# Ledger of designs, part 175: peptides against a protein of PDB entry 9IZ0

Target 1, 345 residues: chain A of PDB entry 9IZ0
Amino acid sequence: ITCLGSNGHTYKQLVKGGNDDLRQDAVMEQVFEQVNGFLRSYRKTSQRNLSMRTYKVIPLALKTGVIEWVQDTIPLGEYLDSAHKVYHPKEWSLSTCRKLIAEKQMEDLETRLKVYDLVCRHYRPVFRHFFLESYADPVQWFTTQTNYARSTAVASVLGHVLGLGDRHGQNILIDKTSGEVIHIDLGIAFEQGKKLPVPECVPFRLTRDVVDGMGITGVEGVFRRCMEFTLETLRREEDSLLSVLEVLRYDPLFSWLISPLRRMKKQKMQLENFNQPESGNITTDASRDPKIQRNNVSGESEAERAILKVRQKLSSTLSVEASVGELIRIAQDPSYLALMFCGWS

## One batch from the design tools (peptide; made by RFdiffusion4, then SolubleMPNN)

Design b2_p19_1_s3 (from b2_p19_1, 9 letters changed)
Fold by OpenDDE base, seed 5:
Structure b2_p19_1_s3 (fold): chain B 345 residues (1-345), chain A 19 residues (1-19)
Amino acid sequence: as target 1 above (345 residues)
Amino acid sequence: EEELRERRRKLVEELEAKK
């Protein structure tokens, strides 16, 4: 929908209806605004203007709401697919890479690593070209690439701490004006991504293309330092962050579990990406609602486990540098990326 | 939205008052 504001400006808004619980997104955006408060209050993060980019979410009902349309954005996955066809027209298609990884999904780690390495040789990173194409001025180029590395660092730490899942290239927007990342579809949080049909094994998305966008230094420079300052801020504000999450524990509208409907939707999207549209009318009679015995694992017990896991991730047992170093290592480890749905790009 | 924000604010204040 398009709304005329009282200021005379026209605002595009996305109306979502159906099966997506926009209350989850609205809650996560409120957590991000609180974290942005901590980042503004701490000198090391404030001096760098570190923030999680947010968008407005207005839940209207259980399954209906309005989302702010983020102007001047592109999904990372949409850019990468288009750019790869332009810069590497002789390499494999994204569909070919997806097919080869899927055909080996049930194989051992060694076989999956061999296929991942093969795919990586035939599908090279291109995301550096986003900055080269979009910014002719060298100062603007450097500023936007720096903003990208900073925003990716904040999103990586916060995404790890909150256990954000479903971080595929369509759920990460790039702001074409600032180079900043905007994370959308926040309804898979608190490690629920591990319950997906393809379990998420990485703490955040740090694929070859995500790194290629950071320029020649890759992870070594602005990104690593901004992760360290962000984690230092979150450790300092641990009690404040946990108090914000405890409020969600008593919110009867917040779900600490992935909905069965969302799990099924993600399973279908994963399967449909492998099947070419053969026109077979498989009327899958959705009428068998399996009585999922709601084992009354009280939403409270899941919330408590989630909060304990957040506290564990904020532990000062390791230095900030050691913790960030390990997170970067795991997020780039082929042994994890080879297990992912799209770990090569 | 404002009612949900205000409800959360009150719940934060109640939790902070219990610490």
Scores: peptide ipSAE 0.016, ipTM 0.365, DockQ to the pose 0.015
Fold by OpenDDE base, seed 3:
Structure b2_p19_1_s3 (fold): chain B 345 residues (1-345), chain A 19 residues (1-19)
Amino acid sequence: as target 1 above (345 residues)
Amino acid sequence: EEELRERRRKLVEELEAKK
């Protein structure tokens, strides 16, 4: 829809109707606004203007809502597919890479690593070109690349701590004006992505293209330091963050469990991303509402487990530097990336 | 979008002509 604002400007808004529960997205955006409060209050993060970029989500009903149309954005995956065809026209297509990874999905780790390496050799990173092609002024180039690395660092820490899943290239928008990342479709949180048919195995998306966008320093310098400052802030504000999450534990509108419908939708999207032929007749007998009483006890137990995992991720057992170092290592580990639907880009 | 594709194409042609 297009709405006329009281200021005379027309605002494009996305009305999402159907099976997407925007209440989860709205709750996660509220958590991010609280975290942004912590980041503004802490000197090391405030001095760098570190924030999770948010967007307005207004849930209207159980399955309907209005989402702010984020202007001047592009999905990371859309940019990367387009850029790769231009900068590397002799390399493999994204469809060829997806097919080869899918054909080996049931093979051992050694075979999957060999195929991942082969795909990586035939599909090179291009995301550095986003900054080079978009910003002719060297100061704008440096500023936007720095903003990208900062924004990605905040999103990576929050993605890990809050267990944000399904962070593929279509769920990450790039702001063309600032270079910042905007994470959309937040319907999988608190590690519920690990319950998908293809489990999420990385703490956040740190693929070769995500790193290539950071420029010549890669993960070293701005990205690593901003992850450290963000994690240091979240550890300092642990009790405040946990108090926000405890409010959500008792929110009847927040689902700590992935709905069977969302699971099926994400499973379908996963299969479509692999170009696997629809194996027939999944009779969506959506009529088996599992008794409300079992859902409450299971939901409360999942909320408690989720909060416990957040507390564990904020533990000071390791230094901030050691914790960030391990997260960066795991997020870039070929043994995890080879298991993903698209770990090469 | 088409302007960005065209700008990108020209930039690649310029980078390839410098190799």
Scores: peptide ipSAE 0.031, ipTM 0.400, DockQ to the pose 0.014
Fold by OpenDDE base, seed 4:
Structure b2_p19_1_s3 (fold): chain B 345 residues (1-345), chain A 19 residues (1-19)
Amino acid sequence: as target 1 above (345 residues)
Amino acid sequence: EEELRERRRKLVEELEAKK
């Protein structure tokens, strides 16, 4: 839809209909705008123009909303799939890699690590080519690659702190103009990704292709330093951030828990993406009326647990450098990535 | 820039048509 604003400007908007509750996305975008305020107020982050890229989300109903159309973007996963076919036409298909990982999903860690390593040898990183294809000017190439590393660092820290889940390659857009990342489908937050059929074990997405896009320095230099400055800002503004999250505790439209419907939808999409036959009886534990779960003492206790977990992640027990170092280590650890839905790319 | 993107798109389409 194209809407005429009261300012006389036309805005292209995406109407999302179906089973997706955009209220979670709208709330997370509001939290990101507040965090962007903190990043603009702090000298170390403002001097680097550090921000979480946001988009407007207007929930219209339980299952319908309007999303701002993010122009000049591509999903990371769409770029990577097409780039792998071009640059490595003799390597395995994404479907072959997914199948091999899925076939070993119930096996021990040692077996899963062997299959992950095998997949990694037959599906090499290509995301560096995004910048090489898109920018013929060396200054523009360097600037956009730097913007990518900066935006990925902000999104990684903020995604860890807020416990953002479902960070697959279709939920991460790349801005073709700036090189910045834009995170979409924010409906899995506060570590609810650990409750998915394939539990999320990493603090944020830092796969081989995500690192390959940072260029020759990888995670070292721009990315690590921007993570450090972002975490330092969030630790400084801890009380302000917790106050923003406390307002969400009283939002009757916000859900601190993954809905059974959203869990089932993600389960089905995971099974379809693994080419696993529907093992028929997903026992819908239909006894969990989503209305009854909102009214129970459990919802307030889950909000309190989520806020406590954010506070714990902002703890100054470790230095900023040590905390960032550990997050980067865990996010790249094959022992976690081998357990993920798509840890190789 | 646009020529490289278009060349890449065509190469993907040609590789998908060969499967």
Scores: peptide ipSAE 0.023, ipTM 0.379, DockQ to the pose 0.014
Fold by OpenDDE base, seed 2:
Structure b2_p19_1_s3 (fold): chain B 345 residues (1-345), chain A 19 residues (1-19)
Amino acid sequence: as target 1 above (345 residues)
Amino acid sequence: EEELRERRRKLVEELEAKK
């Protein structure tokens, strides 16, 4: 829809309806705005303009809301599929790679690693071309690639700390103007991604294409340093961040658990992606609302466990550098990426 | 939106004031 603002300007808005609980997205966006406050307060993060990119989410009802239309963006997965066909036309299709990984999903780790390596050899990274295509000016190229590495670093730390799940290439937008990443569909948080049919084994998305976008230095340089500064800021603001999360504990509208409906929808999407190209608009009109009585006792215990895990991730037991080093290692480990739905790209 | 945001801000301030 297009809305006329009180300022006389027209704004394009995305209306979501149906079974998507936009309250989760709106809550996570508010947490990101608070974290952006912390990042602005500290010299090391403020001097680099480190922020989590946010978008406006207005929940209108339990299953309906308005989302800001993020202009000049493209989904990472859409760009990568298009660019791979252009730059590597003799390599395997994304559908072929998905099929091979999926056929081995129930096999042992050794078999899954062999198939992952085989897919990686026939589907090479291309995301560096986004910056080379879009920015002919060397200063603009360097600036946008730097903004990408910075925004990815912030999103990686914050996504790990908050346990953001479902970080596939369609849930990560790239701003074509700034090179920054925008995370969307925030309804899987606090490690609920581990409860998916394919458990999430990585702390954040750091696949070969995500790294290829960082340029020649890969993870070594802007990305690593910006992760370190972001984690240092979040450790300093631990009590403030935990206080924000405690407010969510008492929010009757917030869900600390993945809904059975959302789990089934993601399971179905994972199964349907075996058979059809991603036409992203599956409006499944499953209008049967089972009144799942929220057992309040289970919600409080899950909130407490989630907050405890956030505190554990902010622990100063290891240095910032050691903690970031281990996160980067795990996020790139083939033994974890081979277990993912799309760990090769 | 602003009312929900302001309500959450007040709840954060009330929780911080209890620490």
Scores: peptide ipSAE 0.030, ipTM 0.441, DockQ to the pose 0.015

Design b2_p19_1_s4 (from b2_p19_1, 8 letters changed)
Fold by OpenDDE base, seed 4:
Structure b2_p19_1_s4 (fold): chain B 345 residues (1-345), chain A 19 residues (1-19)
Amino acid sequence: as target 1 above (345 residues)
Amino acid sequence: EEELEKRLRELVEELRARA
């Protein structure tokens, strides 16, 4: 829809209907706005204009809402799929790579690592070309690549701390003007990605293409330093962040758990990619949604566990540098990535 | 802190009123 603002400007809005609850997205965007307040108040983050890019979400009903149209964006996955065909036309298709990883999903770690390595050799990163193509001026190129590394660092820390899942290439937009990342579809949070049919084992998305976009320094430049400053800010503002999350504990509309419907949708999408023959009449008798009397007691206990995990991730037991170093290591570790859905490609 | 909690409570109540 196009809305006319009281200021006489026209705003494009996306009406999303269907099975997705936009209330969770709206709540997570509000958490990001509060975190952006902390990032603006802290000298080290403010001096670098560190922020999580946000968009407006207005839930209208259980399955309907209005989303701000993020102008001048492209999904990361859409860019990568197009660019890979241009720059590496002799390499394997993403479909071939996904199929090979899928066919070996039930194999041991050693076999999965060999397949992941094989796929990596036949599907090289291309995301550096986004900046080279879009920004012919060296100053614009450097600025946008810096903005990308900064925004990715903030999103990586927040994604880890809040346990954001489902960070596939269609849920990450790139702003073609600024180079910043915009995370969308925030309906998997507080480590609920670990409850997917293929568990998410990494703290945030740091795939080869995500690193390739950072340029020649990879993670060892702007990205690492901006992660450190972001984590230092969040540790300083721990009580304020926890107080924000405690308010969400009392939101009856907020789900601390992955919805059964979203889990089933992801399960189906994962199974369809595996070409497993429908040998089982899994009569998903959707009629046996047990009326699990959501004993209010179970929701509160999940919220408390989620908040406790956030506190644990903000722990000062390790230095900021050591914590960020370990997060970067784990996020890039082939032993984790090879276990992810389609190598997290 | 209290103002943040207040704004979030107001948002939660707005979300409840729309549900």
Scores: peptide ipSAE 0.000, ipTM 0.341, DockQ to the pose 0.014
Fold by OpenDDE base, seed 3:
Structure b2_p19_1_s4 (fold): chain B 345 residues (1-345), chain A 19 residues (1-19)
Amino acid sequence: as target 1 above (345 residues)
Amino acid sequence: EEELEKRLRELVEELRARA
């Protein structure tokens, strides 16, 4: 839909209808707004304008809502698929890479590492071209690449701390004006991504293409330093952040568990990326919502575990530099990336 | 910081002139 704002500007909005509960997305955006408050209060983060980019989510009912259409954006995965066809037309298709990783999903780590390495050799990074194509002016190029590295650093720390899962290339938008990242579809939080059929093993997405977008310094520069300043801010504001999360513990509208419907949809999206679109009208007459009695006891125990994990991730046992160094190492480790659905790009 | 930005711009222009 297109709405006329009170300021006379027209805003596109996405109306989501169906089985997606937008309440979780709306709550996570509120958490990011609070975190953005902490980032603005701290000198090291405010001087760099560090923020998690947010979008407006208005839940209208259990299964319907309005989402702000973020103007001038592209999904990272859409750009990468198009750019690989242009810059590397002799390399493997994304579908070929996905199929090979998939066929070996049940194999041992050694076999999966060999397949991952093989895929990586036949599907090279291209995300640097986004900045080279979009920004002819050297100052604009440098500014947008810096904004990308900064926003990716903030999103990486928050992704780790809040346990944001399902951070694939379709859930990350790139702002074409600023170079900033925008994370969408926040329906998997607090490490519930580890309960998926393909578990998320990395703390955040730091694939070869995500790094290629940072330019010649890669992770060593703006990205690392901005992760450090973001984590330093979150450690300082630990009690404030935990207090925000405790409010969510008692929110009957917030789900600390992945919904069975979202799990099935993610399984189906994983499977549909494996099979050619059989045009089979599987009318899943999912009209029978079994009243799965939400064992309230299971939700409360998961909320407590989630808050405890956030506290553990904010622990000052290691320096900020050591903690960020370890997170960057794990996020780039082939032993974890080879286990992902799409760890090569 | 500004001197590093200047050197990075010079290096990028040199890389663009070689590409």
Scores: peptide ipSAE 0.000, ipTM 0.327, DockQ to the pose 0.012
Fold by OpenDDE base, seed 5:
Structure b2_p19_1_s4 (fold): chain B 345 residues (1-345), chain A 19 residues (1-19)
Amino acid sequence: as target 1 above (345 residues)
Amino acid sequence: EEELEKRLRELVEELRARA
């Protein structure tokens, strides 16, 4: 929809309807805004303007709402598919890579690693070209690449701590003006991504193309340091963050679990990414919502487990540097990436 | 940070001069 603001400007807005609970997205955006408050208050993070990029979500009902249309953005996956065709026209198509990985999805880890390595050799990173193409001025290029690395670091730490799932290239927008990342579709949180048909095994998305966008230093320097400062801030503000999450524990409409409908929709999308893009309006007349007697007892126990898991991720048992080092290692480990739906890009 | 920034700018100019 297009809305006329009281300032006389027209704003595009996305109306989302269906089975997606936009209340989860709205709550996660509220948590991000609180975290942005902590990042602004802490010297090491405020000096670097570290923030999670947020967007406005207005839930209208359980299944409908309005999302702010983020201007001047492109999905990471859309850019990468286009750039691969330009820079590597002799390499394998994204569809060929997806096919080979999924044909081996039921095989052992050794076989999946061999296929992942083969795909990686025939589908090379290109995301560095986003910055080279978009920014002719060296200062603007460096500034935007730095903003990308900083923004990705904040999103990676916060995404790990909150257990954000479904972080594929279509759910990560790049701001073409600032180089910052914007995470969308926040309806898989608190490690519910492990309950997907293809379980998420990485703490955040740190694929070869995500790293290629950081430039020559890759994960070393700006990205690593900004992850460390972000995690240090979240550890310092642990009680404040947990207090925000405890308020959500008592929200009877907040779901700490992935909805069966959302799970089925993601399962279909993972299966239909094998079949051609038929623009079929599947009016799923799912008129039989079984009366899920939400046993209140089950929701409280899931919230408690989620909060406990957040506390465990904020543990000071390891140094910030050691914790970040391990997160970066796991996020780049081929043994995990080979298990992902699209771990090569 | 500034020295690393300077060296990264130099490397980018070198890479752009080779592209």
Scores: peptide ipSAE 0.000, ipTM 0.342, DockQ to the pose 0.013
Fold by OpenDDE base, seed 2:
Structure b2_p19_1_s4 (fold): chain B 345 residues (1-345), chain A 19 residues (1-19)
Amino acid sequence: as target 1 above (345 residues)
Amino acid sequence: EEELEKRLRELVEELRARA
């Protein structure tokens, strides 16, 4: 829809209807705005303008809302699919790679690693080309690539700490103006991605293409340092962040668990994405509402476990550098990426 | 902390009032 603002400007808005609880997206965006407050309060993060990019979510009903249409963006996965066809036209298609990974989904780790390596050799990184083709001016190129590495670092730390799931290439937008990443579809949080049919084994998305976008230094330099500064800030604000999450514990509308409907929808989308090329058509199939009796007692115990897990991730037992080093290692480990739906790109 | 908690409670209440 297009709305006329009180300021006389027209705003495009996405009306989302269906089984997705947009209140979860709205709550996570509010948590990100609070974290952005922390990042502005500390010199090391403020001097770098470190922030999680946010978008406006206005829930209109339990399953309906208005989402800000983020202008001048492209889904990372859409860019990568097009760029691989242009820069590597003799390599395998994304559909071929997906099919080979899918055919081996139930095999042992050794077999899955061999298939992952084979796919990686026939589907090489291209995301550096986003910056090279979009920004002819060297200052704009350097600035946007730096903004990408910074925003990816913030999103990686915060996504790990909050246990954000479902971080596939269609749920990560690239701002064509700034080079910053915008994370969308926030309805899988607090490690509920591990409960998906394909469990999420990585702390955040740090695939070969995500790294290729950082330029010649890869993870070393801007990205690593910005992860360290972000984690240092979140450790300092641990109590403030936990107090924010404790408010959500008492929200009867907030779901600490992935809904069975959302799990089934993501399972269906994963299965459909094995069989069809990514047509990004959000088919709102209005399947019947099973009365989910939320046992309130189970929700509180899951909230407590989630908050405890956030506290554990913010633990100062390891240095910031050691913690970031281990997160980067795990996020790039082929033994985890080979288990993912699209760990090669 | 208390001000952050208050602001987030107000936001949760506002989100509930819109739902």
Scores: peptide ipSAE 0.000, ipTM 0.347, DockQ to the pose 0.014

